# Peptides against a protein of PDB entry 4ASU, part 46

Target 1, 270 residues: chain A of PDB entry 4ASU
Amino acid sequence: ATLKDITRRLKSIKNIQKITKSMKMVAAAKYARAERELKPARVYGVGSLALYEKADIKTPEDKKKHLIIGVSSDRGLCGAIHSSVAKQMKSEAANLAAAGKEVKIIGVGDKIRSILHRTHSDQFLVTFKEVGRRPPTFGDASVIALELLNSGYEFDEGSIIFNRFRSVISYKTEEKPIFSLDTISSAESMSIYDDIDADVLRNYQEYSLANIIYYSLKESTTSEQSARMTAMDNASKNASEMIDKLTLTFNRTRQAVITKELIEIISGAA
Target 2, 83 residues: chain B of PDB entry 4ASU
Amino acid sequence: FTFASPTQVFFNSANVRQVDVPTQTGAFGILAAHVPTLQVLRPGLVVVHAEDGTTSKYFVSSGSVTVNADSSVQLLAEEAVTL

## One batch from the design tools (peptide; aimed at target 1 G139 V143, target 2 L41)

Design b2_p19_7_s3 (made by RFdiffusion4, then SolubleMPNN; from b2_p19_7, 14 letters changed)
Fold by OpenDDE base, seed 5:
Structure b2_p19_7_s3 (fold): chain B 270 residues (1-270), chain C 83 residues (1-83), chain A 19 residues (1-19)
Amino acid sequence: as target 1 above (270 residues)
Amino acid sequence: as target 2 above (83 residues)
Amino acid sequence: SLAAAVEQLNAAIAAAAAA
């Protein structure tokens, strides 16, 4: 490579490093906020799931319609955040299909669609875009829940798949159940909750769905921002190492050029 | 007893004497060993009676309340403020 | 795009490491 080529590459990498450092700082700020907001959201979301855990709601085996909701975002440069969710979705879809279930998919965030469109396009009901630019609100979750409920797909049981935040360096892809109103209303374990008005139960279920979506979004966002921060830090470090290597190459090449020029001067071949 | 909104936790697995909640079907008091029930909140006042005799009042906008067979209670409000 | 730049950077790093 010529000195000019090396210089151009150095300049390019230095610019990229500036961008990755900036993105790291932005991600760090968003992570800090997300982590703070996750604390109450987790209590809220886990509280909403308590019924399903305690009631041990079971879907009859003859029920075949299963809904998978994958939760991620539209934004890249966050490591394996999207691929981990997609991988889990694929695995779950395959397992359900092998069990003779009908599987439909909803993607929260455009990245899921981007990964799964070739292999699972026919299974997608809807993809929610414009996720991840701003922190998710309960209002956002409610909109998603409402659209899902109005989609016309009469699922019996579902799974919401998202990245649960563990630490700044760790997340785990998890699955939580979602149930249709019919499944809940017909569940034998719900008999202890008798004399519940059908309208009340419907409204309750709407809240439950919104609650779990909200919770999943908060977990996902925190995981994503943390992963992005780490990814940008790694990119910045890698850029730094490359800059050092190229600088050494530049110096070596420069010396070689000087040596060549000296030889040409001495030999008179110039 | 857990009482939370999406943005704030008021009680987390706490022991309380009584919780009065505003529901769409009517306000009711949740005591120890209350029968299991599911309700939806209407805008109104939540009153929490602590074991020490203190009373706390909250305004909630909407949400759900669950009373389980194990006496656990989840009061989940979309919005809630301390009064 | 930044994504493309990062991918190019990563590719370049991988190539340099293989070299």
Scores: peptide ipSAE 0.022, ipTM 0.874, DockQ to the pose 0.010
OpenDDE base, seeds 1, 2, 3, 4: peptide ipSAE 0.024, 0.022, 0.021, 0.021; ipTM 0.877, 0.873, 0.868, 0.878; seeds 1, 4 fail the geometry check

Design b2_p19_7_s4 (made by RFdiffusion4, then SolubleMPNN; from b2_p19_7, 13 letters changed)
Fold by OpenDDE base, seed 4:
Structure b2_p19_7_s4 (fold): chain B 270 residues (1-270), chain C 83 residues (1-83), chain A 19 residues (1-19)
Amino acid sequence: as target 1 above (270 residues)
Amino acid sequence: as target 2 above (83 residues)
Amino acid sequence: DKQKAVEELNALIAKKAAE
């Protein structure tokens, strides 16, 4: 490689390193915010899910329509954030299909669609795009919930799949249940709850759906930002190592060029 | 007793004496051993009566309230402010 | 899971280094 080539490579890698460092800082800031906002969101979301856990709502086996909601974002460069969700979605879809269930899919974030479109295009109901640029709000979750409810797909049971934040270095893809109004209303375990007005239950379910979506978005966002931060850090380190290596090569090559030039001068061959 | 909004937690698994909530069907008080129920919140006043006798007031927008068989209560408001 | 993003970036770095 010529000195010019090495110099060009060095410049290129240095620029990449600058970008990755910058992205790391941005991700760090977003992560810090996301983590703060996740604390109340988790209490809120877990609180909403408490009913389903305590009531032990079961879907009858004869009910065949299942909805899978995958939660991620539109943004890349965050490790396995998207692929982990997609993988679990695929697994769940396959398991449900094997059990004779009809499966439809909703993707929150364009990356889910990008991964699953080829294999599951017919199962997709809707994909929500423009996710991840701004921190998710309850309003965003409500919009998604409303769209889901208005999709016309009358599911019996659903699964929301998202990355739960554990720590700055760890997330876990998890699944939480979503139940249709009919499933909740018909669940035997709900009998202990006094005669609930149908309208009340409907509204309650709508809030529950919005709540869990909001929760999932907050978990996902926090996980994503932490993963991106780590990825950018690793990339920056790798770039640094490469810069060091190329710098050494540059120095060696420079010396060789100088030596060659000197020999040419001394030999009178120039 | 858990009382939270998407952005703020007011009570997390706390023991309280009574919680008055505004529901679409009417305001009701949640006491110890209240029967399990599901309700939807209407905009209004939430009053939390602590065991120590202190009373806290909150304004809530929409949301849900759940009273479980185990006497746990989840009050989840879309928006809530301390009054 | 973080490995994929790193791999993508590494691939980019490698491409630029090979240029």
Scores: peptide ipSAE 0.073, ipTM 0.873, DockQ to the pose 0.011
OpenDDE base, seeds 1, 2, 3, 5: peptide ipSAE 0.066, 0.043, 0.025, 0.050; ipTM 0.866, 0.863, 0.854, 0.877

Design b2_p19_8 (made by RFdiffusion4)
Pose (drawn by RFdiffusion4):
Structure b2_p19_8 (pose): chain A 181 residues (1-270 with 5 gaps), chain B 83 residues (1-83), chain P 19 residues (1-19)
Amino acid sequence: ATLKDITRRLKSIKNIQKITKSMKMVAAAKYARAERELKPARVYGVGLIIGVSSDRGLCGAIHSSVAIIGVGDKIRSILTFKEVGRRPPTFGDASVIALELSIIFNRFRSVISYKTEYSLANIIYYSLKESTTSEQSARMTAMDNASKNASEMIDKLTLTFNRTRQAVITKELIEIISGAA
Amino acid sequence: as target 2 above (83 residues)
Amino acid sequence: ALAEYFKAVLEEAAERAEE
């Protein structure tokens, strides 16, 4: 309730809001990179339960939608392939998955809407390239919603700060008048 | 005729005369009228004879060539670079 | 022999990705 507590909380939630807004544009830039590389990947990959995701969270209902194998560390987290999503998926990554060894992944449509031999590694590559395009655009919205929630929280606390600031001024003033009187 | 690597796409549904291709057994020159077959590639060159008579030379490390029941061919390699 | 060839292609593609 003290001004010091409110000033500390404002700076704390402003830091979160700045970071979540900073990841909205990052997910927007990385999604633009992912869609530019999805066009040649879709024309390349045309011709047992495999779950395709990533280690990196904060992407909304992507890991929860997909329901030994399992690419993406966050899919084993419910009940394996690790270290994906930090860097764009290469064909070599899809080759290692095929080397260690009917498929579930998120197909890219737009920014809002989604759906859940040598040829076998091409399907894994097709899923990896589709998944990260899906993972990044969903993260763009997830951090946009988080930046909205943190801004509404700042507005509510600013009104509290103005009430407390007025209450401190009047209290100090009363202590002066009474001390005089 | 479709020729693509994971990185870039060279030809998108040609419309081409013939394509020389490296295969595990020697080499195969795929004309417009070729038998439906499924083949796997080896380290070798790919020569693309354009419809206007010109030539295109690329290199292929590995992959697959697929010619269907119709006059359609899809050639895909892990890496294709010039030169 | 064909299976070994597929395995070798996959290992070569993995070694190139590590570089």

Design b2_p19_8_s1 (made by RFdiffusion4, then SolubleMPNN; from b2_p19_8, 10 letters changed)
Fold by OpenDDE base, seed 2:
Structure b2_p19_8_s1 (fold): chain B 270 residues (1-270), chain C 83 residues (1-83), chain A 19 residues (1-19)
Amino acid sequence: as target 1 above (270 residues)
Amino acid sequence: as target 2 above (83 residues)
Amino acid sequence: SAAEALRKRLEEAVERARK
């Protein structure tokens, strides 16, 4: 490579490093906010799931319709955030299909669709786009919940798959159950909750679904921003190492050129 | 007893004496060992009676309340403010 | 002198290589 080529490459990598550092700072700011907002959201969301954990709601084996909701975002450059969710969705879909279940998929965030479209296009009901630009609100979750409930797809049970935040360096893809109104109303374990008005139960389930979606969005967002921050930090470090290597190569090449020119001058004077 | 909104936690697995909640079916008082039930909140006042005799008042917009067989209670309001 | 001419050429070559 000529000195000119090395210089051009150095300039390019330095520019990339500036971009990745800037993106890291943006991700860090978004992460700090997301983590702060996740604290109450987790208590709220875990509280909403308490009924399902305590009631041990079982879906009859004769019921075959299963809904998978994958939660991520539209934004890239966050490591394995999207692929982890998609991988678990694929695994769950395959297992359910092998068990003779009908599987439909909802994607929250365009990245899930981009990964699964070729293999699972016929199973997709809807994909929610424009996720991840702004922090998710309860209103956003309510819109998703409402659209799901009004989709006309009468599922028996479902799974919401999302990345749960553990720490700034760790997340875990998890699955939480969702149940249809019919499944909950007919569950034997719900008999202890007698004298519940059908309208009350319907409204309760609407809130429950919105709550779980909201919780999953908050966990996903925090995980994503943390992962992006880490990815951009790693990219910046990799760029730094490459700059160092190229700088050394530049210096060596420059010295070689100088030496060659000196030899030519000496030999020509000869 | 857990009482939270999406953005704020008021009680997290706390022991309380009584919680009065505004439900769509009417005023509902949750005491110790209350029968399991599910209710939906209407806009109104939540009153929490602590074991030490202190009373706290909150205004809630909407949401749900769950009383489980294990006497755990989840009060989840869409919006809530301390009064 | 040939030595001074060589020195000048060397200095010019070094300057070109630094650019």
Scores: peptide ipSAE 0.008, ipTM 0.820, DockQ to the pose 0.004
OpenDDE base, seeds 1, 3, 4, 5: peptide ipSAE 0.005, 0.016, 0.019, 0.008; ipTM 0.817, 0.851, 0.845, 0.844; seeds 3, 4 fail the geometry check

Design b2_p19_8_s2 (made by RFdiffusion4, then SolubleMPNN; from b2_p19_8, 11 letters changed)
Fold by OpenDDE base, seed 1:
Structure b2_p19_8_s2 (fold): chain B 270 residues (1-270), chain C 83 residues (1-83), chain A 19 residues (1-19)
Amino acid sequence: as target 1 above (270 residues)
Amino acid sequence: as target 2 above (83 residues)
Amino acid sequence: SLEEEIRRRLEEAVERERA
C-alpha cells in the first residue's frame, strides 16, 4: 500500500471511531434512563405473572394453536440482541411444529421480521414497527395487546420471548407464557378463586397481557441499550488498535521510501 | 402485599393488615386470609392499613387485584398517586 | 440508514485489516 492509501485508511477509521464514541455516549444515557425505569416495571411485570406461576395453568394437550411473540426493536448495532431472540423463536417454533402444533408469530420490532421473513413469512400475523426510538410506554403495550386480542387469531396458549436484563454486561433471552381466556377459564387450578365473573376475567386477562408486554419491552430496551453501549465501546477499541497498526505501517513505509531515495542519490553521484 | 404502577412501586412484598380496593363489582376490604379472588379496578380510592396502625391513601385508575391462596396480594394499577 | 452504513464500514475495515 502506498503512503497515500494508508493515510486515507487512517482518516476513515478515525472518523468511524469518532462516530462509535458518540454513539456509545448516547447509548449510555439511554441505558441509564432505561435501567431506572426498569425497576418499577419489573415489580409491576413480575406481579402480573404471579397468578400464572401460582395457579400453574396448563393447556390441554388437544389444543394445538400456539402464538409466539418476539420482542426486540427496529434499531441495530446492539450485538446479539436481535439474533438471540430470533434464535429462540426459531427453536420454539420448530419444537412446537414437531409436536404437531400450529404456530403463529408476532414480531415486536422490525428486526425480528428482517431476520425471520425468509423462513417464517407464512407464520407471521403482524409486525409492530417504530419500536426503539423512544422508551416504550404502557400505552404502547396496551395497543399491542389490544391488536393481538382483536386479531381474530384464537390461540390456545403462547409465549413471549424477550431479553431480560441482568447487568450492564449481561442479558438472557427468556420465555414467559401467555394464555387465552378460554385456557384460563377452563383451568382446574382456577377453581379456588372465588366469584370470578366472566367479564371480570376477560378484563383481567386484557390487563395481564398488556402488563406482560410492557414488562418485556422494558427488559428488552434496557438490555438493548446496554448491549449497544458495549458494542460501540468494542468498535472504538478495535478502531484504535487498527489506527495504531496502520500508523506503524505508515512510519515504516515512509522510512523505506526515504532510504531508497538516499541510496539513489548516493549511487547517482558516483 | 405488592402495590405498583408501571412507573412507581408503593409496596413490595409488604405485610399489611388490610387493603381497601375499588373494584368494578364494588369496594371491598382485603383482610388477612382473604379467599382467593381476581378483580378489576375501577377509578377510586385505595386505603392501605399497615400493621402499626398507620393508614395510607391512594387514588388509582384502572388495573387489577389478585388475592392468592397463599395470602399474597398483587395490586397493579395503570396509574396511581399518593393522596 | 446511518447505522447500516456504520456497520458496513466497520465490517469492511475489519476485513481489510485481515487481508
Scores: peptide ipSAE 0.029, ipTM 0.846, DockQ to the pose 0.013
OpenDDE base, seeds 2, 3, 4, 5: peptide ipSAE 0.006, 0.025, 0.022, 0.032; ipTM 0.823, 0.843, 0.854, 0.856; seed 5 fails the geometry check

Design b2_p19_8_s3 (made by RFdiffusion4, then SolubleMPNN; from b2_p19_8, 15 letters changed)
Fold by OpenDDE base, seed 5:
Structure b2_p19_8_s3 (fold): chain B 270 residues (1-270), chain C 83 residues (1-83), chain A 19 residues (1-19)
Amino acid sequence: as target 1 above (270 residues)
Amino acid sequence: as target 2 above (83 residues)
Amino acid sequence: SSEKAIEENLKKAVEKAKK
């Protein structure tokens, strides 16, 4: 490689490093906000899930319709955030299919669709785009919930798959159950919840779905920003190492060029 | 007793004496060992009676309330403000 | 550990971003 080539590469990598550093800082700011907003959201979401955990709702085996909701975003450069969700979705879909269940998929965020479209296009009901530009709101979750409920797909049981935030350096892909109104109303374990009006139960389930979706979005967002920070940090470090290597190469090459020029001058070959 | 909105936590697994909630079927008080029930909130006042005798009032827009068999209560409001 | 170092770096970045 010529000195010019090395210089060009150095310049390019230095520019990339600047970009990755900037992106790291942006992600850091978003992470800080997301983490703050996740605290109440987690209490809220976990509270909503408490019923399902305590009631031990079981779906009868004869019920075959299963809905998988994958939660991620539209944004890239966040490590394995999207692939982790997609991987678990695939695994779950395969397991359910093997069990004779009908599986439909909802993608929250365009990245899920991009990953699964080739293999699971027929199972997709809807994909929600424009996720991740702004922090998710309860309104956003409500819209998703409403669209799901109005989709006409009468699922019996479902799974919402998302990345749960653990720490600034760690997330875990998790699955939480969602249940249809019919499944809840028919569950034996719900018999202790007597005197529930059908309309009340319907509304309750609408809130429950929105609550769980909201929670998943908040967990996903926090995890994503954390992962992006990590990715950008790694990219910046890698760039730094490459710069150092190229700088050494440049110096060596420069010395070689100088030596060659000196030899040409001394030999009279120029 | 857990009382939260999507953006704010008011009570997290706290012990309270009584919670008065506005539901679509009517306002009712949740006491210790209340029968399990599911309700939907209507816009109105939530009154939390603490064990120490203090009373806190909140306005909620909508949401749900769950009373479980284990006497745990989840009050989840879409919007809530301290009054 | 490399993980701790990363964590510290990220925490610093977050703190800087809050400011």
Scores: peptide ipSAE 0.307, ipTM 0.930, DockQ to the pose 0.016
OpenDDE base, seeds 1, 2, 3, 4: peptide ipSAE 0.023, 0.018, 0.021, 0.054; ipTM 0.875, 0.867, 0.873, 0.900; seed 3 fails the geometry check

Design b2_p19_8_s4 (made by RFdiffusion4, then SolubleMPNN; from b2_p19_8, 13 letters changed)
Fold by OpenDDE base, seed 4:
Structure b2_p19_8_s4 (fold): chain B 270 residues (1-270), chain C 83 residues (1-83), chain A 19 residues (1-19)
Amino acid sequence: as target 1 above (270 residues)
Amino acid sequence: as target 2 above (83 residues)
Amino acid sequence: SMEEAIRERLEAAVEKARA
């Protein structure tokens, strides 16, 4: 490689490193906020899920309509955040299909659609775009919940799949259940609860869905930012190593060029 | 007893004597060993009576309340403020 | 460990961002 080639490559990699470092810092800032906002969101979301866990709501086997909600974002450069969710969605869809269930899919974030559209286009109900630019709010979750409820798809049960935050370097793709109003109202385990007004139960379920979606978004966002930081850190490190290697090569090549030029001058061969 | 909004936690698995909640059908008090129930919150006053006799007041906008068979309670408000 | 080193770098970045 000529000095010119090495210089060009060095410049390119240095620019990449600057970008990745900047992105790391941006992700770090977003992570810090996300982690802070996740604390109450987790209590809130886990609280909403408590009913389903404690009541052990079971969906009858004859009920065939299953909704899978995958939660991620529109933004890339965050490692396996999107692929992990998509992978679990695919697995769940396959398992449900094998069990004779009808599966429909909702993607929260455009990346889910990007991954699943080719293989699951017929199962895809809706994709919510413009996710991930700003921290998710309860309003955002409510909009998603409302749109889902208004989609006309009458599911019996569902699965919301998202990345749960563990630490700055760790997340885990998890699944939480979603139940239709009919499934909850007909669940035997719900018999211990006093006669609940149908309107109350409907409203309760609307809140529950919004709550769970909100929770999942907060978990996903925090996980995403952590993963992005990791990805950018790795990219920056790799760039640094490459810069070091190329710098050494540059120095050696430069010395060789100088030596060659000197020899040509001395020899009169030019 | 858990009482939280999406952005703030007021109580997390705490033991309380009584919680008064505003529901669409009216206000009711949640005591120890209250029967399991699901309710939807209306805008109004939440009053938490602690075991030590202290009383805390909150205004909530909307949300849900769950009383489980194990006496656990989840009060989840869309918005809540300490009064 | 490599994981610990990464964690430390990320935590440092987060701390810097909070600041």
Scores: peptide ipSAE 0.449, ipTM 0.943, DockQ to the pose 0.016
OpenDDE base, seeds 1, 2, 3, 5: peptide ipSAE 0.449, 0.416, 0.416, 0.410; ipTM 0.940, 0.940, 0.933, 0.941

## One batch from the design tools (peptide; aimed at target 2 R42 S61)

Design b2_p20_1 (made by RFdiffusion4)
Pose (drawn by RFdiffusion4):
Structure b2_p20_1 (pose): chain A 181 residues (1-270 with 5 gaps), chain B 83 residues (1-83), chain P 20 residues (1-20)
Amino acid sequence: ATLKDITRRLKSIKNIQKITKSMKMVAAAKYARAERELKPARVYGVGLIIGVSSDRGLCGAIHSSVAIIGVGDKIRSILTFKEVGRRPPTFGDASVIALELSIIFNRFRSVISYKTEYSLANIIYYSLKESTTSEQSARMTAMDNASKNASEMIDKLTLTFNRTRQAVITKELIEIISGAA
Amino acid sequence: as target 2 above (83 residues)
Amino acid sequence: AETFKESLENAEEGRKLLEE
C-alpha cells in the first residue's frame, strides 16, 4: 500500500509488458522468415504416433493441442527429441529423426486459424517446417494478449498510485496543522 | 517436371523436353513419354533440356525421381548447387 | 532402412565431390 511498494510494482509489471511486446515483433519477424521458407518446403514434401512441437513455450494452445518418438521437449512434458524451436528446423534435423528410427503437427493457415526410404524423412521435414510457422504466429498472438493483460494491470495500479499519492499529501499536511494548532 | 531441394525450387511443374538424371544403376534420360517408375538417385549431374532447345546444368548428391502414370515427373534432391 | 542408409552414404560422397 505504500508508494514505495506501488512504484516497485509498476516497474516490475512494466518490465514484463516491455518484454512481452518485444516478443510480439520477434514472433512477427520469425514468422515472416518461416513463411518465406515454407513455400519451397510445401512443394518439396508431398510423396506409429509422431508428435511435432518444440522446446520453446509461450506460444499459447499449441503444445496442448497436440494429443522413443516425440519431437519437441514440451510434448513429453505431459507424460525423445530435444532442442527444437530455438533455431529454424533444417533437413539434417529431419534426417536425424529418421536415422534414430501417422503423424501429428499444426498446419499453417494464416495468423489466426490452425488445424491439428527417403520419402519418410521428407514427411518429417514437412511437419517441422509447418510446425515452426505455426508455433511462431501463435506466439505472436500469445504475447500480444499478455502485453494487453500487463497494460490493463498497469492502469489499475496507476489509479492506486494516484490515490495513495493524494492520501500521503493530506496526511503530512494534517500533521503540520495539528502541530501548529 | 518439378525439381526442388529443401533450400530452393528450380522447376515448378514443367513443360520441359527431357531431363538427364543420375540413378543408382547408371543414368536415366527421362523423355516426355516415359514408363511409370520410382527411382532413387546417386551423386551425379542433372541436365535439363529446355523446351526451346537450351540447356541447364545442375548437380545432385542424392534423392528420388518419381514419374507417375501420366506425363508428370517430380525430381527432388537433398542438395543442388551451381556449379 | 538399407535404402535410406545408402542414400546417406551417397549424400556424403556427393558433398565430398562438391568440396573437390

Design b2_p20_1_s1 (made by RFdiffusion4, then SolubleMPNN; from b2_p20_1, 10 letters changed)
Fold by OpenDDE base, seed 2:
Structure b2_p20_1_s1 (fold): chain B 270 residues (1-270), chain C 83 residues (1-83), chain A 20 residues (1-20)
Amino acid sequence: as target 1 above (270 residues)
Amino acid sequence: as target 2 above (83 residues)
Amino acid sequence: SEVFLELQENAKKGRELLKK
């Protein structure tokens, strides 16, 4: 490689490093906010899921319609955040299909669609785009919930799949159940709950759905920003290492050129 | 007893004496041994009676309340403000 | 890292677009 080539490459990598450092800082700021907002959101979301955990709602085996909601975002450069969710979705879909269930998919974030569209296009009901630019709000979750409710798809049971935040360096893809109104209404375990009319239960379930979606979005966002911060840090380090290597190569090449020129001068070679 | 909104936690697994909630079907008090139930909230006043005798008041916009068989209670409000 | 490679590819694409 000529000195010119090395210099060009160095410049390119240095520019990349600047970009990755900047992105790291942005991700760090977003992460800090997301983590703060996740604290109450987790209590809230876990609270909403408490019924399903405590009531041990079972879906009859004869019910065949299953909804999978995958939660991620539109934005890349965050490691395995999207692929982890997609992988879990694929696994769940395959398992359900093997069990003779009908599976439909909702993607929250364009990346889910991007990954699964080719193999699961027929199973997609809807994909929500423009996720991840701004912190998710309860309003956003409500919109998603409403869209689902208005989709006309009458699922029996569902799964919401998202990355749960563990730490700045760790997340885990998790699955939480969602139930249709019919399923929860017919569940034997719900018989212990007194004085529940159909309208109350419907309203309760719709609200619960929004709650769970909101929770999943907050977990996902925190996980994503943390992962992006880490990814950008790694990218910056990799760039730094490459800069060091190329700088050494440049210096060696320069020395060789100088030596060659000196030899040519000494030898009288033009 | 857990009481939270999407953005704020007021009580997290706390022991309380009584919680008064505004439901769509009417306001009622949740006691420690209340039977399992599900309700949705209407805009109104939530009153939490602590074991130490203190009373806290909150305004909620909407939400849900769940009383489970294990006596755990989840009060979830879309918006809630301390009064 | 995959991120680094993606950025490099994007940078290349960007440069190619700028040359046009």
Scores: peptide ipSAE 0.000, ipTM 0.833, DockQ to the pose 0.011
OpenDDE base, seeds 1, 3, 4, 5: peptide ipSAE 0.140, 0.108, 0.000, 0.026; ipTM 0.927, 0.922, 0.836, 0.901; seeds 1, 3, 5 fail the geometry check

